# Peptides against a protein of PDB entry 3C66: the designs that were tried, part 94

Target 1, 189 residues: chain A of PDB entry 3C66
Amino acid sequence: KSWANLFEKNDFFFRYKFYLEITAYTRGSDEQHLKWSGLVESKVRLLVMKLEVLAGIKIAHPFTKPFESSYCCPTEDDYEMIQDKYGSHKTETALNALKLVTDENKEEESIKDAPKAYLSTMYIGLDFNIENKKEKVDIHIPCTEFVNLCRSFNEDYGDHKVFNLALRFVKGYDLPDEVFDENEKRPSK

## One batch from the design tools (peptide; made by RFdiffusion4, then SolubleMPNN)

Design b2_p20_2_s2 (from b2_p20_2, 13 letters changed)
Fold by OpenDDE base, seed 4:
Structure b2_p20_2_s2 (fold): chain B 189 residues (1-189), chain A 20 residues (1-20)
Amino acid sequence: as target 1 above (189 residues)
Amino acid sequence: DENIIIEPEKLYRSGSEIMK
């Protein structure tokens, strides 16, 4: 298969059993998020390179387009909840307690001027060299290096009240709903 | 695949205990 086929949305989230989610969070302005998420996105390829050289990882393929979402986020606790619950189908329902900003509602007075958390999520599909045996793959080092790289780029990005970065290992059946079209069926276990 | 264990498997967040 050509590389082009690997990055089509319609099959990317069905192609792998495992995914690494990279989410840039910003509780602040859209401008702040644009800068932060743009930086993170620009560094994802470096993370991929570091993942690919791990003995247990056969393939690390990034989905090149970010998923964007935003929530009304009145409190720091809400922001923490978003960071805790986002990125997994099993937990994302907790986010229903918050107001998702949509094109349909963004102009509502209660939403337009509300504090917001912005999310940009990149996905890496993972294939492993581990077959028919229990083995551990430690991705701590490359993930830590990636986070440090992003956070150290600008002093402002060290402010965890505003800017956050999370990486989550997720199984295909537990991917967030956002990655699937309305007519697509979620992968089974 | 139950045979694959990824560490850290859970949310890996900057500033969290997981990052330490």
Scores: peptide ipSAE 0.200, ipTM 0.799, DockQ to the pose 0.479; fails the geometry check
Fold by OpenDDE base, seed 5:
Structure b2_p20_2_s2 (fold): chain B 189 residues (1-189), chain A 20 residues (1-20)
Amino acid sequence: as target 1 above (189 residues)
Amino acid sequence: DENIIIEPEKLYRSGSEIMK
């Protein structure tokens, strides 16, 4: 397959058994989120480079486009819940308790002026150099460095009430529904 | 896959490091 095919949506989320999700969260304005998520996204390549040099990682390929979503988020507890539940098929159903903002409903009075949590998620497909033995791959260091890099860029990004950043290791069968089209079947265990 | 252990195991969150 050509290099271009590695980054096509239809193939990317079926190509790997494992993924790293990078999600930038903003409970504030869309402008705040645009700046925050843009910064995070601009640094993803640096994280990829750090992952690729780990002995246990054979391949780390970033998906080229972020996934964007937003929820009505009236409370801090709701914001915590979003950060806890988002990013896994096992837990994402809890988000049904919140109102998803869509192009169809964004102009409704109850949604337009409501507090919102914005999410931008980048995906990295992972392939490992592990055969016939149990091995441990520690991605804590590169992930921590990445978080520190993003958070230290601007003093405003230190406010966890507004800006947050999460990295989640996810198996292909547990990817969120957002990565699949309606006609696609998620990978099986 | 039982042969792969990743740390942090599932989730790393800035400000409140959570391993799940």
Scores: peptide ipSAE 0.192, ipTM 0.790, DockQ to the pose 0.390; fails the geometry check
Fold by OpenDDE base, seed 3:
Structure b2_p20_2_s2 (fold): chain B 189 residues (1-189), chain A 20 residues (1-20)
Amino acid sequence: as target 1 above (189 residues)
Amino acid sequence: DENIIIEPEKLYRSGSEIMK
């Protein structure tokens, strides 16, 4: 497939063995999240450029569409739990303890005005220059620079009670369920 | 895939602190 075709999902989440997840979290208003997530998303290309030049990384390919979800989040502990458990198939079942906001339930009285956590997640597919040997690839510097760039853009984004940003390295078989259609089978180990 | 080691596997920033 062409580079352009990969930006429209297709087999993007089956093409790579490894992915970097970039999740913007907001516990606040939808307007706050729109601004925060929009900023993060606008900087992803810069992170890709930095990853592509790292020793050991052959390809860093962004998926252009964010995955979005929101939960009723009545407590700070719930918000911490979301940030801890989201982004891995191994742990995402813990999120079932929270009320997922959907188009079907968003107008319910108990949900409409409830405090919410909003999530927007971008994905980067990764391919490595590693054959038949163990090799360590350090992504700390480019990821740190990315986080600092986003968090320092506006002083309001320094409030970790409202705005958070996480980067997670995951294997393809451990991607969250959200990236697969109902008729798609999760990659095996 | 066991031949690939990524550091850090998770980076989280709370406030001004960067955690990995």
Scores: peptide ipSAE 0.171, ipTM 0.768, DockQ to the pose 0.537
Fold by OpenDDE base, seed 2:
Structure b2_p20_2_s2 (fold): chain B 189 residues (1-189), chain A 20 residues (1-20)
Amino acid sequence: as target 1 above (189 residues)
Amino acid sequence: DENIIIEPEKLYRSGSEIMK
């Protein structure tokens, strides 16, 4: 299948009722994050391929570009909070307690020298064959394989204080605000 | 859609096992 026409944002975040979020976290240097997130991103297509062959999944379509963000992250508790709260509209407001790093503020001394958590998030839109049926779709196996593939690539990625990976199943109406433009209305339930 | 159950909902976080 050619994904070319769907790689643009367009209506991607309105097209599906369900999404799989894949977030690479790094509490360390931007260089560390670049390597980690780049690895994760490079493997997403393999996950997609494994999802597509599941009987209950009609479509697994990746959004081609990651969403990037970073926060000042002074403590390990802050890092845990980020990982817990990020990725859902219901909980993301908790992140307002942390300083978001932006192009406008990144050169400020208090931000420039601060410990940071970096986030790169990939999205996969999911369409199912069983919308009107009470059925379970278990994506545990392909997701586990994906995580193992990423984590095993380098021994350094075993340091959970620095490198983390989260996969989250999210409904369209609960997608983070980052995926929508200011003029776009969030999908309803 | 309440008729679709995806398992697990929260899959992996912070190096932990996939949550079932």
Scores: peptide ipSAE 0.047, ipTM 0.722, DockQ to the pose 0.453

Design b2_p20_2_s3 (from b2_p20_2, 9 letters changed)
Fold by OpenDDE base, seed 4:
Structure b2_p20_2_s3 (fold): chain B 189 residues (1-189), chain A 20 residues (1-20)
Amino acid sequence: as target 1 above (189 residues)
Amino acid sequence: EEDIEIIPEELRVSGSEIMS
């Protein structure tokens, strides 16, 4: 397979047992999120490079396209809840308490003018250099550097009430539903 | 079959502070 084929949707979320999720959150305008998420997305490649040189990581392959979602987010507590619950299948059901914005409902009166949280999520598939079927890998440094890089780019991005950035390590069977098509079955444990 | 422990499993930044 060519290098380009590794970034196709078809089997990316079945190819690895482990993934790193990078989610840019914005509670504000669509324009604010576009700038913030665009910046984060533009820096993911740098994170990949830093991950690849870690001894415990054999492969770090980014999925090239972000996943986009938005929720009606009336309160700051809702925003914190989104950030806490999003990113894993185990916890994402809690988001059902909020209204997911879709193309079908975005023009409804109760949704159109409501405060919203926007999410853009990038995925990195991970393969590890394991010993004895167990490995402990510290990714704190490259992740911290990545976050600092994004947050320091513009002073406005330091406002956690509006802009947030989270990295989450997840197993393939615990990926959010959004990464799978309706006809696809999520990986089993 | 493999058991991978990642540190941290989550990293989130609130403002200038990093939470893990």
Scores: peptide ipSAE 0.268, ipTM 0.797, DockQ to the pose 0.551
Fold by OpenDDE base, seed 2:
Structure b2_p20_2_s3 (fold): chain B 189 residues (1-189), chain A 20 residues (1-20)
Amino acid sequence: as target 1 above (189 residues)
Amino acid sequence: EEDIEIIPEELRVSGSEIMS
């Protein structure tokens, strides 16, 4: 299917067995994150184009809406934990140790002025040209080019204490809970 | 389940690649 034929949320996260997650992390201000995530999001199209031309990839279909979240992040260890645990259903429960910032609590004094980590995640659904249900696909080059493109845009983005970018390959049954509604059943293996 | 090996499984700005 062409990119022009975008899926709705409920279709997209059930359509593919495999997904590529692109997460922009910022431990800093919301303004910093807006610039960083906006840049990353603006370049996703280029990554999709590079993925689509790989022989092993039949379809690379972006979900155009980013998923946004932010956590109180008082320490660098917390920031590392977020980056390690986010993006997989297997591990995301570890994030419960941190305070999720919401519209309801963002004005609380303990949250308002707290250090925060911001996350923006884009998803690409992947369908592969496989033989005998087995395939090895190397996406190193396009992903590396994408990362380099984003982080080289501004010298500030080289500060990994503030700005980070991760690409993670995830199976559909291991997608984070954020992509599903409460009434939706998670895909099975 | 389909057996897909993707390289890398995870890539970060630092240039680190994680295969797991």
Scores: peptide ipSAE 0.254, ipTM 0.778, DockQ to the pose 0.372
Fold by OpenDDE base, seed 3:
Structure b2_p20_2_s3 (fold): chain B 189 residues (1-189), chain A 20 residues (1-20)
Amino acid sequence: as target 1 above (189 residues)
Amino acid sequence: EEDIEIIPEELRVSGSEIMS
């Protein structure tokens, strides 16, 4: 399968009703995150392969570029909050309590050396085979295998205080704001 | 216990939800 057309955002976030978000979290250095997120990203295609062969899944298409963000993260509680609130439009406003690191502010003294949480998020668009009004699809196993694959790569990745990995199933209308341009309207239900 | 956030073990997708 060619995913060349999915390398750019285009209409990817309008094409599907459902998405799987894969977020690699790092509370540590940029270097740590680069290694961790890079590993996770490198394995996403394996997850896609496992998903697309499931009978209930018609389409599993990865958006190949990660979304990158970082927050000042002074405490472990903040890190937990980020993991809890990120990835859904319904909850992401809670992140406004934290300082988002941007290219414009990253050199500020209060931000430059502050503890940070780094996020890299990959998206998989999902389309399901609906034979009846309802379809039951179990994707627990492939997702678990994916997480285990990533975390088992290096013993350091077992430190949940530093490295985390979350998979979140979201509906298109509940995607985070980051996936849409300013001129784009969020999909409706 | 490893705090791994994953999607639900079972997803029930209705046709109406997909077509909405």
Scores: peptide ipSAE 0.175, ipTM 0.589, DockQ to the pose 0.054
Fold by OpenDDE base, seed 1:
Structure b2_p20_2_s3 (fold): chain B 189 residues (1-189), chain A 20 residues (1-20)
Amino acid sequence: as target 1 above (189 residues)
Amino acid sequence: EEDIEIIPEELRVSGSEIMS
């Protein structure tokens, strides 16, 4: 039984108080992104395994479907801004300054040939072993090993102008809007 | 309310170096 069979989108993002986001970024072609994001996604299982054995983590469950988005990204500064602002509700509003690429607009002359930044995001729901309502958990090692594993797979992935990879710890109430349906209310603090 | 501190909260790697 796969993890995909255990969790559905409709309740996954309400089930945990905490999430780890894994985002693969590509400023280039969709083909480049497909290869890069596919690699990252294929390695998430390994990260989950490493997280599960940490003493402070009770459960680490991946949501097995990636979230996809792309923006017109004319400059390197725009690309850095995307990487800085994406991944939390608090900061994602800044992305409104960029043109989101959609199925409806992707064939427009101003968009189809424009430089793009592609994003693929995987989520891991986390449950912790809590003592006295407070807990400190260090996930630095498994996360660093994961990033290094992905980056070292192909020499092209060392080009940070094109390929990037980030992990972000996010509380449930601060998840990006993309994970919720229009009729869903985000979790409260 | 549960207070969980995760280290690090954000991780971006350039090569083998952590950028956060």
Scores: peptide ipSAE 0.269, ipTM 0.794, DockQ to the pose 0.479

Design b2_p20_2_s4 (from b2_p20_2, 12 letters changed)
Fold by OpenDDE base, seed 1:
Structure b2_p20_2_s4 (fold): chain B 189 residues (1-189), chain A 20 residues (1-20)
Amino acid sequence: as target 1 above (189 residues)
Amino acid sequence: DENIIIEPKELRVSGEEIMK
């Protein structure tokens, strides 16, 4: 689509006050995650379409590149912690307690054979058409429909111990560090 | 589905929040 190249990374995460984060989680194999995240990513355009037609939303613009990360995840509690803490700058420091898998360490024996949680995150920048403080925009409905659409595609995706999908509404100043380069300063409150 | 992870849970954005 024409909007795919509308914003470069360096501008996208400074352009909007609000973002919707879509994160696909997998505690399993990389192959399982590839299929799950690929499905989720393929449906994002449908969510965008549903958001754009809401009266209170002026723009819903997706960033087309997913952000990928993975952690050593030996327990279910660790998996729950990842899902609870990921996606917000104010909470993501808790993830430092887990071992981040990198290209440099992935071949280490302790990491290579360890259970892993995989994360793929898509971002949608939101601009609102609200001029009255009493007005409300219900984004819950299209988000719920999106989750149901993705999870219903395959019976396996109903297993919450393995596959999860989260949508998080985040302000620009609270975006995860992953979206910024080392030399970039995050937006201020 | 009670297992749906949407944050905040009631994702109804108010004008007060947007205009803040």
Scores: peptide ipSAE 0.334, ipTM 0.882, DockQ to the pose 0.046
Fold by OpenDDE base, seed 3:
Structure b2_p20_2_s4 (fold): chain B 189 residues (1-189), chain A 20 residues (1-20)
Amino acid sequence: as target 1 above (189 residues)
Amino acid sequence: DENIIIEPKELRVSGEEIMK
């Protein structure tokens, strides 16, 4: 399948058993996040290329649209919590303790000028060609290289208090709720 | 980068995991 077919959500999040989530975090301004997330997004294709050449990976297809969200994030602890809990259905309920910024509430006085954490998440669907239980695919290396590539682009991106980048390997049934429509049922195990 | 956030910590996917 061509990348062009993956611009639409359609059944992308039902096609694969495994996904790699790439989340760019920014605790700062929306402008800062735009630059950071834009950089990360621009480099995703390089990660895909590195994944595709691994012997154990049959398919690595990116979903081309980022998922955007932001939370009121008054403390560093909140920022750490977001990074810890986001990206898995098992843990994402913890985020309910924070105020999600929406189009409906973004102009509220308590939200408009509040410190925020911005999130942009890209997804890569993975299909493996491993048939032996003893075989392993090391995707840590390309992921590490990707993070280093993004963070080294600008010295400012080395400030972990502001900019962070996380890669999470998840199963389809544990994808965050954000990837599904209201009428869609989460994939089964 | 000492603070690379990759989950799980060691993304070495085993055949056991894939074949579940």
Scores: peptide ipSAE 0.310, ipTM 0.875, DockQ to the pose 0.053
Fold by OpenDDE base, seed 2:
Structure b2_p20_2_s4 (fold): chain B 189 residues (1-189), chain A 20 residues (1-20)
Amino acid sequence: as target 1 above (189 residues)
Amino acid sequence: DENIIIEPKELRVSGEEIMK
């Protein structure tokens, strides 16, 4: 399938009411994260294909570029907190308790040598064919299959202390701030 | 994998939610 019809960023995060977020987490080295996130990203197309064949899904369009971030993550509890709070505008403010790694501060000794959690997030915009309130679309199955596919690819990826993968279904108005430019207004409810 | 992180856990999207 051709991806030539994919939306650019400026339209993508305003086009849909619903999004599926796929976040690869790594508490380890940047090299470990590169391999893990690269694997996850390479398999997103398979998830899209599985979503598209569901009767209740009209459109499943991936945004082709991942969003990258990293935090100083000194404890396992911090890592759990990141995984719990990331991916929703409602909860992402909790991440302010951690030090965000930026281009400006990454060379500071206190940050450079600190344990880090790396995040790579892919987005899929969703449009549905549901016209009856009693109808339901089960996207849990393809999502579970996707997670299992990624986790089973390499034995190392079974270590949840290092590698994690989260899928979050969110509404457009609850997307993380990272997807919007400073001059863009967040979609309303 | 008992530690799969999926939110919401059931990921069943209802017509009620979509039609809001």
Scores: peptide ipSAE 0.288, ipTM 0.866, DockQ to the pose 0.045
Fold by OpenDDE base, seed 5:
Structure b2_p20_2_s4 (fold): chain B 189 residues (1-189), chain A 20 residues (1-20)
Amino acid sequence: as target 1 above (189 residues)
Amino acid sequence: DENIIIEPKELRVSGEEIMK
C-alpha cells in the first residue's frame, strides 16, 4: 500500500469517517514551537507504522501538511482552554473568546508582544477492518508511545506549561472548520 | 502518564462506533 496511491489532497477530509488529530502546542516563542512541532511532525510516520500493523486498522493515512494557528494566550488558563476546546467542531467556537493571530493583525501593539499559544495539527485518516460490533481496536498504546517518544527527545519538552501534545480521535463530521475550504460543506453524520 | 492528552482518554474504538 502506497500513500501516494491513496492520497488526494482535495478529498482527504471527506475520505474517512474517522481521523486522529495530532496537535503540538507551544506557549512560548515561535522558535520554540518550530522546534517542538518539527519534532512531532518528524515522528508521525512512526505512529502511522504502529497503527497500520494493528489488526483492526485497515488504513492509517497521514495528511502531509500541518495546519498552523496561533492565539494570544495571556494566561495558563487560556492555554488549558485552547487544549481542551481545539480539535472538534462542536467545541472550537469557544476559541472565539481568544484573539486569533493573523498576518493582518500580528504587528498590532496589543498582539505583537503578547504571550502566544502556537498550534500545529497533523491529521491521520483511519479506516478499520472491524466487521463485528463486539470487536475493539486499542489505539491508546501506540498513541501513548508516540507521545512519550516526542516528550523524551529533549528535557525541555517535559515542561507542560510550555509544550504539550494532544491526540484526538474525531469523526469526520466533527472535524475543525480549518480543514475545509469556505465553499466546502462538512461531512454529515 | 497522566499528563498525556489523549481524547478520548482511553482510545478503544468499538465495533459499535465504527459500524454506525
Scores: peptide ipSAE 0.303, ipTM 0.871, DockQ to the pose 0.046

Design b2_p20_3_s1 (from b2_p20_3, 10 letters changed)
Fold by OpenDDE base, seed 1:
Structure b2_p20_3_s1 (fold): chain B 189 residues (1-189), chain A 20 residues (1-20)
Amino acid sequence: as target 1 above (189 residues)
Amino acid sequence: STSAYDEERLKEFENIVPEE
């Protein structure tokens, strides 16, 4: 299967039962986030390559387009909350307590100069090579190597108050709303 | 340390259970 066909959104988020979400977080400037997220995104291919060779992984396919969002983030607690609640349909409604920055509101005085958290999320669709659904797969090593690779690029990225990188294992029915179009029905259990 | 912070978040990946 050509990877090129996987870059079309059309069925990617319906094709797999499981997804690995990779989110770069920045509480700072847009410039800081651009550098950080760009670095993370540039390394995702390496993670995919490491996942593909694991015996428990049958398929690891990246969706090549990042999903981007930003929130007004006045406090460190808000930043922690974003990282805790983002990436799952079950919990993402908690983000409604924060102001989502949009093209329509970004020039408002209350938003323009407000502290912000920036998010860039990459998705990897996963198919597992297991006989029993209760079997465990260890992906800790490649994920750790990936995080270390990103964090080690610049000393500034060691500041978790500003720069964070989270991985989340998510079932298809629990993907965030952002991955679906208005006319698409969320996968059921 | 940043390493300890990240490692704590990655612990769940030692035992992924692909159960529906």
Scores: peptide ipSAE 0.441, ipTM 0.907, DockQ to the pose 0.465
Fold by OpenDDE base, seed 5:
Structure b2_p20_3_s1 (fold): chain B 189 residues (1-189), chain A 20 residues (1-20)
Amino acid sequence: as target 1 above (189 residues)
Amino acid sequence: STSAYDEERLKEFENIVPEE
C-alpha cells in the first residue's frame, strides 16, 4: 500500500490497537472555537514528532482530519461531564442526555442562542515497541509540552472554563462511534 | 508550565500500559 493510503479513513481506525485522542474543547462562540481548535490542530504534527523518537513507540501516525461536534451546554457541570464522558465508547452514551447540535436543528430557537460546547478531536494511531505487553511507556513529557505549547499561545487560552485541551489513551475497541461509518463493525477486543 | 488543572489530567500518561 502506498504511503498516501495510510492516511485514508477507511482503514485507519482498524489499523492500530491503540490511539491517542486529542480534543480541543470550547464553551463559547464558534469563532473562539475555530481559533482554538485551529491552533491545536496546527501543533499535532509536533507532538507526533516527539512521540516517534521515544524508544517505546514504534509508530505514531496522525489521522489528518479532525472530528467536529457540538452540544448545548447550559452549565459548567455539563461542560465537565462532556469532557469526562467523551472519547470512549464505554462512556459516550452519557452524552445522550445533552442536545447534539446538527445541521438539521442548529436554527431552532432553543438551540441557536443556547450556550454551546464545541469539540474538535484529532487521532494518533500508536504501535508500541515493547516485548512485554505489561511494560509501561512514559509519554508524559511530549504530551505536557504539547499542552503547554497550545495554552501559552494566548493568555485567554488559560481559562479552563472556556478553553480546554484533553488527551486520552484509548484502545481500538473502545473508540467513539463517530470514527466508524454506519456499515463498519467496531473492532473486537 | 502547565496549570495544576492540566497537570492532574496528564498524570496518567506517565504510566501508559499498552495491554490488550
Scores: peptide ipSAE 0.466, ipTM 0.917, DockQ to the pose 0.472
Fold by OpenDDE base, seed 2:
Structure b2_p20_3_s1 (fold): chain B 189 residues (1-189), chain A 20 residues (1-20)
Amino acid sequence: as target 1 above (189 residues)
Amino acid sequence: STSAYDEERLKEFENIVPEE
């Protein structure tokens, strides 16, 4: 398949056994999130480039479009919970305790002016260049550099109470439901 | 450098195990 096909949904979430999820979180305004997530998204390519040159990584392919969601987030604990539970099929059901903001409900009085957490998630499909499945790969450096690059862009982005950036290594069978269409079956373990 | 907050969360990436 052409590279172009990999950047569309198609079979991207079935092609790899492993994914790196990059989620930009904002507990604030939509405008704040647009700036923050836009910055993060703009830097993902740099992370990919750094991953690709690692000996332990054979392939690092980004999915080109972010997945976006927002929740009513009245407390800091809720914000922490979102960050803890989001990005894994095993834990994402905990998010059902929060009100998902949708186009249908965003104008409701209880939602419109409520504190919100915004999420934008980018995915990188990974193929590793290891012979033994038990071997470890260190991707700490490029990930740290990426986070630092994003955080250092603006002083405000250093405030983790408002702006967060999480990376998650996820197996294909544990990808969030959002990446699959209704007619798609989740990859099995 | 990253904050201590971010560093703690990035520690796991030193030891990625691509096991199915």
Scores: peptide ipSAE 0.521, ipTM 0.929, DockQ to the pose 0.484
Fold by OpenDDE base, seed 4:
Structure b2_p20_3_s1 (fold): chain B 189 residues (1-189), chain A 20 residues (1-20)
Amino acid sequence: as target 1 above (189 residues)
Amino acid sequence: STSAYDEERLKEFENIVPEE
């Protein structure tokens, strides 16, 4: 398939055994999140480029569209919990304790004026160039550079109480439910 | 450079284990 086809949802979340999730978090306004997530999203391609040149990385392919979600987030602890639990099928059920903001409920009084955490998540499919599947790969440098690039863009983005950027390495069978359509079955181990 | 906060979160990426 052409590179262009790799950016379509189609089989992207079935194509790789491993994914790097990049989530921009904002506990604040929609406007704040739009700016923050937009910045992060704009830099993902730079991360991909840095990953691709690593000896241990055979393939790094971005999914071009972000996944968007938001939760009512009354407390800082809730915000930390979201960041801890989001991005893995194993843990995402813990998010059910929070109110997911949807198009159907966003105008409800209890939700409309509630503090919110906004999430925008980008995915990179990874294939590794290792002989032994148990060998370790170091991707710390490009990930750190990416985070630094995003955080340093604006002084406000240094405030982790408002703006966070998390990277998560996940297996395909542990991808969040959001990446699959209702008729799709998640990959098996 | 990253803050100590971000560094703590990024340390795991030094040792990614792509085991199925």
Scores: peptide ipSAE 0.503, ipTM 0.924, DockQ to the pose 0.479

